# Ledger of designs, part 54: peptides against a protein of PDB entry 3T7K

Target 1, 248 residues: chain A of PDB entry 3T7K
Amino acid sequence: KAEKILARFNELPNYDLKAVCTGCFHDGFNEVDIEILNQLGIKIFDNIKETDKLNCIFAPKILRTEKFLKSLSFEPLKFALKPEFIIDLLKQIHSKKDKLSQININLFDYEINGINESIISKTKLPTKVFERANIRCINLVNDIPGGVDTIGSVLKAHGIEKINVLRSKKCTFEDIIPNDVSKQENGGIFKYVLIVTKASQVKKFTKLINDRDKNETILIVEWNWCVESIFHLNVDFTSKKNVLYQKK

## One batch from the design tools (peptide; aimed at target 1 C21 T22 G23 T150)

Design b2_p25_2_s1 (made by RFdiffusion4, then SolubleMPNN; from b2_p25_2 with E10K E15K E21L A24S)
Fold by OpenDDE base, seed 3:
Structure b2_p25_2_s1 (fold): chain B 248 residues (1-248), chain A 25 residues (1-25)
Amino acid sequence: as target 1 above (248 residues)
Amino acid sequence: SLEEYFEKLKEENEKALEEALKNSL
């Protein structure tokens, strides 16, 4: 069926998209449209897997979903596109009235607002954002909204190797893991990195660390610090935004 | 119709966006 529909075109574009969707197309596509998209080099996956070599995200705008945040870790993210790309493409293909010999849809007309070439270019870097920031091991409080598994999965996608989950009410100093990173010449390394949700946790963890490991470097941040770092694909250690405690 | 199909897709996408916003991390 798809072949018959596409036969009216003299040539077909190859968009070379391996994509996931977020905030759109939750019900997927019909079998014919999936086949059409496949013939145009557009493959849509339900879940993110490294083996699929994903290079595209479909979303109506910048979102704080797991899929969107992880899409910024693609190697590279080539395109971040609005769902209207697929809609307009399928409309043009299914149109019997249009005497079109060619598909005339330009990917660049459907870019998600706020995902610019500067962001795309950073996805071509050989390192992940937290890797570049010398953040390898973190402590994450167990009461984080979204859950430790989802948040942890996003952080791992962006170069954090080890996530230690802290039971905020019961944890001791011995439960806190150091950020085991070899001293690189050009970056502020924090021995202890923590993501917390409450001011009481800041007080608790700062006391625990300072009482037992005096004069060590500490970074305590909100989840929003991580999100902003992901959206910019850069950690700005000069910014105090979403930083709850910092000791250099 | 084709028009009805695409209108349905738009409505579904509106709902999907609302859900995504509710489930924001």
Scores: peptide ipSAE 0.693, ipTM 0.966, DockQ to the pose 0.894
OpenDDE base, seeds 1, 2, 4, 5: peptide ipSAE 0.691, 0.691, 0.692, 0.692; ipTM 0.966, 0.966, 0.966, 0.966

Design b2_p25_2_s2 (made by RFdiffusion4, then SolubleMPNN; from b2_p25_2, 8 letters changed)
Fold by OpenDDE base, seed 3:
Structure b2_p25_2_s2 (fold): chain B 248 residues (1-248), chain A 25 residues (1-25)
Amino acid sequence: as target 1 above (248 residues)
Amino acid sequence: SLEEYYEELKKKNEKALEEALKNSL
């Protein structure tokens, strides 16, 4: 029993972690270790649910997985930790040789490289990254790698309210939705925002929009534009990186 | 042994990382 194992410690930390794992612990943990982790205030969930109030991710490094990308939308993300935290913690707890009266594991020693306090601080903002960028409705091509459901789910986690899926070969202007945002005084609002996979789509959509809705603002980007925006928790409209077409 | 268990866990995590990299978005 976990209780018997933990009884040797005078004080137990409460880490207060509600976590998901990506790129690690695919098989989960044994029952005893799960009980130990739970007693230490570490709860590991299989899937992301908003109701669970997740605040932590375990991953060996920054990854482009659905779970990792969505973890940056946690409110807040308190910790992004390497899986070695769990391993070292459990090793220390199970160790009979160590005359340890206390668990000596510092969370800060296990931070994922590249997830710094600047990133963590932005997860405390009251808005999501695309919400702050005035991007609420987007058009997504149906041939996007990773699939429209997964990509759309990540985008929604980051404040995009509506994902319109475009059948790239068959779509007309009427299939393209506007980014319906109220004009805020201080931000560039694009009427049409599109995520595309290839140059032919850029030509098609720019023509369709410009022929029917002349002089409107258009932003056409690659998926990598979204990923970079998520990893920085900021949209940089001055950058041309991963922007395929922009009309202000 | 406990050590063997956690070494196996590390190996499984290496595989999990490889899979995660293959399934990158």
Scores: peptide ipSAE 0.696, ipTM 0.965, DockQ to the pose 0.897
OpenDDE base, seeds 1, 2, 4, 5: peptide ipSAE 0.695, 0.695, 0.696, 0.696; ipTM 0.965, 0.965, 0.965, 0.965

Design b2_p25_2_s3 (made by RFdiffusion4, then SolubleMPNN; from b2_p25_2, 10 letters changed)
Fold by OpenDDE base, seed 5:
Structure b2_p25_2_s3 (fold): chain B 248 residues (1-248), chain A 25 residues (1-25)
Amino acid sequence: as target 1 above (248 residues)
Amino acid sequence: SLEDYYKELEKKNEEALKKAEEEAL
């Protein structure tokens, strides 16, 4: 059926998209539309797997979903597109107008607002955002909204290698792991990096660390610090936004 | 109709967006 529909066109584009969707297309597509999209080089996956070499995200806007946050770790993210791209494309293909010579849909007309070329270009870098920031090992409190597994998965996608989950009420200094990064000569390396949810946790962890390791560097942030870093694909250490405690 | 199908798809996408905003990390 898809072949007969597509035979109306003299030339078919190859969009070369390997995509996931978030905030759209929860029910997927019918079999004919899936086949049409496949013939146009558009493959949509249900889940993110590294082996699939995903290069595209469909979303109506910037979202704080797991899929959207992880899409910014694609290597590279080539396109971040609104779902209207798919809808308009399929509408045009199913149109009864005889002898459309070409599909007239431009990907660039459907870019997600706020995902610009600067962001896309950073996904071509050989390193991940937290890797570039010399953050390899972090401490994450167990009461983080969204859960440690989901939050941890997002952080790992962006270059965090080790996530230590802290039981906020029971943890001791020995439970806190250092950020084990090689001394880069000119980079601000924090020995202890913690993501916390409450001011009481800041007081607790600063005391534990300072009592046992008085001269060490500490960075304590909110989850929003990580989100902002992901959305910009850059860590701004000059910003105090979402930083709860910093000792250089 | 095909037109009706895509109108319903657009409506479902509006609902999907709302859900995604509620599930924000």
Scores: peptide ipSAE 0.710, ipTM 0.968, DockQ to the pose 0.933
OpenDDE base, seeds 1, 2, 3, 4: peptide ipSAE 0.670, 0.677, 0.668, 0.708; ipTM 0.960, 0.961, 0.960, 0.967

Design b2_p25_2_s4 (made by RFdiffusion4, then SolubleMPNN; from b2_p25_2, 7 letters changed)
Fold by OpenDDE base, seed 4:
Structure b2_p25_2_s4 (fold): chain B 248 residues (1-248), chain A 25 residues (1-25)
Amino acid sequence: as target 1 above (248 residues)
Amino acid sequence: SLDEYFEKLEKENEEALKRALAEAL
């Protein structure tokens, strides 16, 4: 059926998209439309897997969803597109009124606002954002909104190797893991990095660390610190935004 | 109809956006 529909076009574009969707296309597409998209070099996946070499995300705007945040870890993210790209494309293809010999849909007309070439270019870097920031091992409180699995998965996609989940009420100093990174000559490395949700946790963890490992470097942040770092694909250590405690 | 299909798709996208925003991390 898809072949019959596409037969009216003299030439078919190859968009070369391997994509996931977030905030759009909840019910997916029918089989015919999937076949059409496939013939146009557009493959949509349900979930993110590294083996699929995803290069595109469909979303109406910048979102704080797991898929959107992870899409910024694609190698590279080639396109971040509005769902209207697919809608307009399929509309044009299914249209009987348009005596169009060619599909006239340009990907560049459907870019998500705020995902610019500067962001896209950073996804071409050989390193991940937290890797570049010398953050390898983090401590994450167990009461984090969104859940430790989801947040942990996002962080891992962006270069965190080890996520230690802290039971906030029961944890001791021995439960806190150091950020074990090789001393780079040119970069401030925090020995302890923690993502917390409450001021009481800041007080607790700072006390535990300072009492047992005096004078060590500590970074305690909110989840929003990580999100902002991901959206910029850069960690700004000069910013105090979303930083709850910092000891250099 | 095709129009109904696309209207549905657009509506589903709008609803999906609302859900995504509500579930955002």
Scores: peptide ipSAE 0.356, ipTM 0.880, DockQ to the pose 0.897
OpenDDE base, seeds 1, 2, 3, 5: peptide ipSAE 0.054, 0.313, 0.021, 0.272; ipTM 0.642, 0.874, 0.433, 0.839

Design b2_p25_3 (made by RFdiffusion4)
Pose (drawn by RFdiffusion4):
Structure b2_p25_3 (pose): chain A 234 residues (1-94, 102-181, 189-248), chain P 25 residues (1-25)
Amino acid sequence: KAEKILARFNELPNYDLKAVCTGCFHDGFNEVDIEILNQLGIKIFDNIKETDKLNCIFAPKILRTEKFLKSLSFEPLKFALKPEFIIDLLKQIHQININLFDYEINGINESIISKTKLPTKVFERANIRCINLVNDIPGGVDTIGSVLKAHGIEKINVLRSKKCTFEDIIPNDVIFKYVLIVTKASQVKKFTKLINDRDKNETILIVEWNWCVESIFHLNVDFTSKKNVLYQKK
Amino acid sequence: SEEQEKEEKQLKEFAIGAEDFIPEE
């Protein structure tokens, strides 16, 4: 059936996209539209799996969804495209000349896309390997944890902020000895006291979640930035 | 859909306390 639709074309391009959509196409398209996309070398997965080697993201803009943040750890991310690409493509299908250049997500330029080819992850480059994360983090620890691990963090230690003792805090073994992601000023006081009491001479970095998000969007951890840094001892 | 609700929730929560993002030129 989709073949009939495509039989009217002399030649079909191979867009070679393995993509997820975020902020768009939240189920699929109709079955015909889907089979057409595969015939054009466009495959859209429901969720991100490391072994599918996704290279593309469809999104109306830069978004803070788990999918958009994780797309910045594709190996490599080749295309970040507005949904209008698929829309214009299917409109024409129903010769094919829709191109991969008229549909960039504004704010995601080549300099950033290219960093996804780097042989390291953003937090791996920053020597942030093992972190502590408060249990009350917005988005929940499972998701935030998944995003941070997709960006080079190996150990996520979750702290029940009200209950945790110093012994619960894991060092950042790879440089900051202790890295914590927190929500409340009430947590900054408790943690700096605990660590200062028990490991006075060591280094500490305490940041908000937004510090991690900015680092991912830039694919760089800027240690000279005070933005979203709640406490640091270096 | 459930996925749309999830992403809208994430957009709301992941932006708590966030400033406007400025992209690199």

Design b2_p25_3_s1 (made by RFdiffusion4, then SolubleMPNN; from b2_p25_3, 11 letters changed)
Fold by OpenDDE base, seed 4:
Structure b2_p25_3_s1 (fold): chain B 248 residues (1-248), chain A 25 residues (1-25)
Amino acid sequence: as target 1 above (248 residues)
Amino acid sequence: SEEEKREEEQEKLFSIGADEFVPEK
């Protein structure tokens, strides 16, 4: 059926999109539309897997969903597009009224607001954002909203190798892991990096670390610090925004 | 849908501020 529908076009574009969707198309696509999209070089996946070499995300706007945050880790993210691209494309394809010999839809007209070429270009870098920031190992409190698995998965996608989950009420100093990175001459390395959810946790962890390892560097942040870093694909250590405690 | 609810929950949870946080020196 898809072949018959597309036969009216003399030339079909190949968009070469391997995409996931977030905040849109929750009901999926029918079989015919999936096949149409496939013939146009658009493949939509349900989940993010590295093996799929995803290069595109569909979303109505910048979101803080797992999929959106992970899409900024694609290698590269080629396109971040509004769902209207697919909607208009399928509408044009199914339209019998327009004697269109060619599909006339430019994907560049459907870019998500706020995802600019500067952001896209950074996804071509050989390193991930937290890797560039010398953050390899972090401590994450177990009561983080969204759950440690989801948060951890996002952080790993962006270059954090080890996530140590802390039971905030029961943890001791021995449960806190250091950020084990090779000292590079250029760039501040924090020995202890923690993501917390409560002010009481800041007090607890600062005390535990300072009592046992008094002269070491500490960075305690909230989840929003990570999100902002991801959206910028850069860690700004000069900013105090979303930093709860910092000791250099 | 379940996926919609999950994403909405993620958006909500990941968007919460740290209003209760008092930065320590």
Scores: peptide ipSAE 0.247, ipTM 0.719, DockQ to the pose 0.292
OpenDDE base, seeds 1, 2, 3, 5: peptide ipSAE 0.236, 0.234, 0.233, 0.240; ipTM 0.746, 0.746, 0.746, 0.749

Design b2_p25_3_s2 (made by RFdiffusion4, then SolubleMPNN; from b2_p25_3, 12 letters changed)
Fold by OpenDDE base, seed 1:
Structure b2_p25_3_s2 (fold): chain B 248 residues (1-248), chain A 25 residues (1-25)
Amino acid sequence: as target 1 above (248 residues)
Amino acid sequence: SKKKEEEEQQEKLFSIGADEFVPEK
């Protein structure tokens, strides 16, 4: 059926998209439309797997979903597109009225607002955002909204190697892991990096660390610090936004 | 859609804590 529909076109574009969707197309696509998209070099996946070499995300806008945050870790993210790309494409293909010899849809007309070329270009870098920031091992409180597995998965996609989950009420100093980064030359390394959800946790962890390791560097942030770093694909250590405690 | 609701819930959860904390020195 898809072949018959596409036969009216003299040539077919190859968009070369391996995509996931977030905030759109929740009901998926019918078999004919999937086949059409496949013939145009558009493959849509249900979930993110590294082996699939995903290069595209469809979303109506910037979202704080797991899929959207992880899409910024693609190698590279080639396109972040509005769902209207697919809608208009399929509409043009299914249109019987338009005696179109070719498909006339430009990907660049459907870019998600706020995902600019500067962000896209950073996804071509050989390192991840937290790797560049010399953050490899973090401490994460167990009561974080969204759960440690989901949050941890996003952080790992962006270069965190080890996530230590802290039981906030029961943890001791010995439960806190150091950020073990072998001396790369140019950047301040925080020995202890923690993501917390409450002011009481800041007080607790600062006390535990300072009482046992008084001269060490500490960075305590909220989840939004990570989100902002991901959306910028850069960690700004000069910003105090979403930083709860910092000792250099 | 169940999937839509799950994503909306996730987005809401991931937005919690925005501007709620005062940085300590």
Scores: peptide ipSAE 0.178, ipTM 0.704, DockQ to the pose 0.310
OpenDDE base, seeds 2, 3, 4, 5: peptide ipSAE 0.162, 0.171, 0.177, 0.168; ipTM 0.734, 0.703, 0.703, 0.733; seed 4 fails the geometry check

Design b2_p25_3_s3 (made by RFdiffusion4, then SolubleMPNN; from b2_p25_3, 12 letters changed)
Fold by OpenDDE base, seed 5:
Structure b2_p25_3_s3 (fold): chain B 248 residues (1-248), chain A 25 residues (1-25)
Amino acid sequence: as target 1 above (248 residues)
Amino acid sequence: SEKEKEEEEQEKLFSIGADEFVPEK
């Protein structure tokens, strides 16, 4: 069926997209449309796996979903596209009225607003955003909204190697792990990095650390600090936004 | 759809405090 539909075109583009979708196409695609997309070099995956070498995200806008946040860790993210790309493409292909010899859909016309070339270019870097920021090991409170597994998965996609989950009510100083990174000359390395949800946790952890490991560097942030860093693919240590406690 | 609801819930959870973060357009 797909072959018959596509036979009217003399040449078929190869878009070379390995994509996931978020905030769109929740019902998936029918078998014919999947085959059409496959013949055009568009493969859509249900989930993100590193082995699939994904290079594209479909979303209506910038979203704070796991898939969207992880898409910014693709190597590289080639395209962040609105779902209208697929919609218009399939519409053109299924149209019997258009005596089109060629598919006339340009990927660049469907870019997600706010995902510019500057963001895309950063996904071509050999390092991840938190790796560049010298954040390798973090402490994450167990009561984080979204759950430690989801949050942890996003953070790992962006270069955090070790996530230590803190049981906020029961944790002691011994439960807090240091951010074990090689000392680089240009500073900005925090020995203790923590993501917390409550002001009471800030008080607790600052006390625990300062009482037992005096004069060490501490960074305590909200989840939004991580999100902002991901969306910019850069950590701004000059910003106090979403920073709950900082000791340099 | 069930998937839509799951993504909406996820977005809501991740969007806690979102009013403070607008990506630079």
Scores: peptide ipSAE 0.073, ipTM 0.680, DockQ to the pose 0.694
OpenDDE base, seeds 1, 2, 3, 4: peptide ipSAE 0.053, 0.021, 0.026, 0.059; ipTM 0.638, 0.604, 0.610, 0.645

Design b2_p25_3_s4 (made by RFdiffusion4, then SolubleMPNN; from b2_p25_3, 11 letters changed)
Fold by OpenDDE base, seed 5:
Structure b2_p25_3_s4 (fold): chain B 248 residues (1-248), chain A 25 residues (1-25)
Amino acid sequence: as target 1 above (248 residues)
Amino acid sequence: SEKEEKEKKQEELFSIGADEFVPEK
């Protein structure tokens, strides 16, 4: 069926997209449309796997979803596109009225607002955002919205190697792990990095650390600090935004 | 599917506050 539909075109583009979708196409695609997209070099995956070498995200706008946040870790993210790309493409292909010899859809016309070339270019870097920031090991409270597995998965995609989950009500100093990174000369390495949800946790963890490991560097942030760092593909240590406690 | 519903709920949860983040142009 797809072959018959596409036979009217003399040449077919190869878009070379390996994509996931978020905030769009919840009902998926029918078999014919999937076959059409495949013939055009567009493969849509249900989930993100590193082995699939994904290079594209479809979303209506910038989202804070797991898929969107992880898409910024693709190597590289080639395109962040609005779902209208697929919609218009399929519409043109299924149109019987258009005596078009060629598919005339340009990917660049469908870029997600706010995902610019500067962001895309950073996805070509050999390092991840938290790796560049010298954050390898973090402590994450167990009551974080979205759950530790999802949050942890996003953080790992962006270069965090070890996530220690803290049971906020029961944890002691011994449960807190240090950020074990090689000391680089230019500073900015925090020995303890924590993501917390409540002011009471800030008080608790600062006390535990300061009482047992005096004079060490501490960074306590909320999830939004991580999100902003991901969206910028850069950690700004000069910003106090979403930083709950910092000791340099 | 139950899996799709869980994914949708998770996406919805994470989408909260999405509009609050505007990348600095």
Scores: peptide ipSAE 0.028, ipTM 0.614, DockQ to the pose 0.395
OpenDDE base, seeds 1, 2, 3, 4: peptide ipSAE 0.022, 0.023, 0.023, 0.021; ipTM 0.596, 0.627, 0.598, 0.590

Design b2_p25_4 (made by RFdiffusion4)
Pose (drawn by RFdiffusion4):
Structure b2_p25_4 (pose): chain A 234 residues (1-94, 102-181, 189-248), chain P 25 residues (1-25)
Amino acid sequence: KAEKILARFNELPNYDLKAVCTGCFHDGFNEVDIEILNQLGIKIFDNIKETDKLNCIFAPKILRTEKFLKSLSFEPLKFALKPEFIIDLLKQIHQININLFDYEINGINESIISKTKLPTKVFERANIRCINLVNDIPGGVDTIGSVLKAHGIEKINVLRSKKCTFEDIIPNDVIFKYVLIVTKASQVKKFTKLINDRDKNETILIVEWNWCVESIFHLNVDFTSKKNVLYQKK
Amino acid sequence: LEENEEYFEELEEENEEALENAVML
């Protein structure tokens, strides 16, 4: 059936996209529209799996969804495209000349896309390997944790902030000895006291979640930035 | 052609709704 629709074309382009959508196309399209996209070398996965080697993201804009943040750890991310690409493409299908250049997500330029080819992840480059994360983090630890691990963090240690003792805190073994992501000033005081009491001469970095988000959007950890840094001892 | 136009209008509206319902971290 979709072949009939496509039989009217002399030649079909191979867009070669393995994409997820975020902020769009939350189920699929109709079955015809889907089979057409595959015939054009466009495959859209429901969720991100490391072994599908996704290279594209469809989104109306830069978003803070788990998918958009993880798309910045594709190997590599080749295309970050507005949904209008698929829309214009299916409109024309229903010769094919829709191109991959008229539909960039504003704010995601080549300089950022190109960093996804780097042989390292953003937090791996920053020597942030093992972190502690408060249990009450907005978005929950499983999601935030998945995003941070997708960007080079190997161990996520979750701290029940009200209950945890110094012994629960894991060092950042790879440089900050202790890295914590927190929500409340009430947590900054408790953790600096605990660590200062037990490991006085060592280094500490305490940041908000937004510090990690900015670092992912820039694919760079800027240690000279005070933005979203709650406490540091270096 | 009118049916296609309506389909693509509805798709655009669904995308707006999908954007509004997107979970932000």

Design b2_p25_4_s1 (made by RFdiffusion4, then SolubleMPNN; from b2_p25_4, 10 letters changed)
Fold by OpenDDE base, seed 4:
Structure b2_p25_4_s1 (fold): chain B 248 residues (1-248), chain A 25 residues (1-25)
Amino acid sequence: as target 1 above (248 residues)
Amino acid sequence: DEEIEKYFEELKKKNEEDLEKAFEL
């Protein structure tokens, strides 16, 4: 069926997209449209797997979804596109009125607002955002909204190797892991990095660490600090935004 | 053509609903 629909076009573009969707196309596509998209070099996946070498995301706007946040870890993210790209493409292909010999849909007309070339270019870097920031091991409180598994999975996609989950009410100093990174010349390495949800946790963890491991460097942040770092593909250690405690 | 147009308008509407239901972290 798809071949018959596409046979009217003299040339088919190859978009070379391996994509996931977020905030759109939850029901997926019918078999004919999937086959059409496949013939145009557009493969849509339900889930993110490293083996699939994903290079695209479809979303109506910048979202704080798991898929969107993880898409910024693609190697590289080539395109972040509005769902209207797929809609207009399929609409043009199915249209009987348009005696079009060619598909006239340009990817660049469908870029997600706020995902610029500066962001795309950073996805071509050989390192992940938290790797570049010398953040390898973090402590995450167990009461984080979204859950430790989802949040931890996003953080791992962005180069955090070890997520230590802290039971905020029951944890001791011995439960807190150090950020085990070699002293590199260029950058403030924090020995303890923690993501917390409330001021009472800041007071608890700062006391536990300062009482047992004096004079060590500590970074305590909100989840929003991680989100902002992901959306910029850069950690700004000069910003106090979403930083709850910092000891250099 | 009208059937195709209706299909894609419904798809746009579903996408609006999908955006509203999107779980943000």
Scores: peptide ipSAE 0.671, ipTM 0.962, DockQ to the pose 0.926
OpenDDE base, seeds 1, 2, 3, 5: peptide ipSAE 0.671, 0.670, 0.671, 0.671; ipTM 0.962, 0.962, 0.962, 0.962

Design b2_p25_4_s2 (made by RFdiffusion4, then SolubleMPNN; from b2_p25_4, 9 letters changed)
Fold by OpenDDE base, seed 4:
Structure b2_p25_4_s2 (fold): chain B 248 residues (1-248), chain A 25 residues (1-25)
Amino acid sequence: as target 1 above (248 residues)
Amino acid sequence: EKEIEKYFEELEKKNEEDLKNAVEL
């Protein structure tokens, strides 16, 4: 059926998109539209897998969804597109009125607002954002909104190797893991990095660490610190935004 | 044609709902 629909076009574009969707197309597409999209070099996947070599995300805007946050870890993210790209493309293809010899849809017209070339360029870097920041091992409180598995999965996509989940009410100093990174010459390495949700956790962890491992470097942040770092594909250690405690 | 138009209108409405239902972290 798709071949018959596409036969009206003399040339078909190859968009070379391997995409996931977030905040759109939850129900997916019908079989014919999937086949059409596939013939145009557009493959849509339900889930993010490294093996799929994903290079695109469809979303109506910048979202704090798991898929959107993870899409910024693609190697590279080539395109972040509005769902209207697919809608307009399929509308044009299914249109019987338009005596179109060619598909006339430019993907550059459908870029998500706020995903600029600076962001896209950073996805071409050989390292992940937290890897570049010398953050490889973190401590995450178990009461984090969104859940430790989802949050941890996003952080891992962005170069965190080890997520240590802290039971904030029961944990001791021995439960806190160091950020085991070799002292590279460039930039302050924090020995302890923690993501927390409450001021009481800041007080607890700062006390536990300072009492047992004096004079060590500590970074305690909110989840929003990680989100901002992901959206910028850069960790700004000069910013105090979403930093709850810092000891250099 | 009207059926196709309706299909895309429904798809656009579903996308609006999907945006509202998106789980943000």
Scores: peptide ipSAE 0.669, ipTM 0.959, DockQ to the pose 0.922
OpenDDE base, seeds 1, 2, 3, 5: peptide ipSAE 0.668, 0.668, 0.667, 0.669; ipTM 0.959, 0.959, 0.959, 0.959

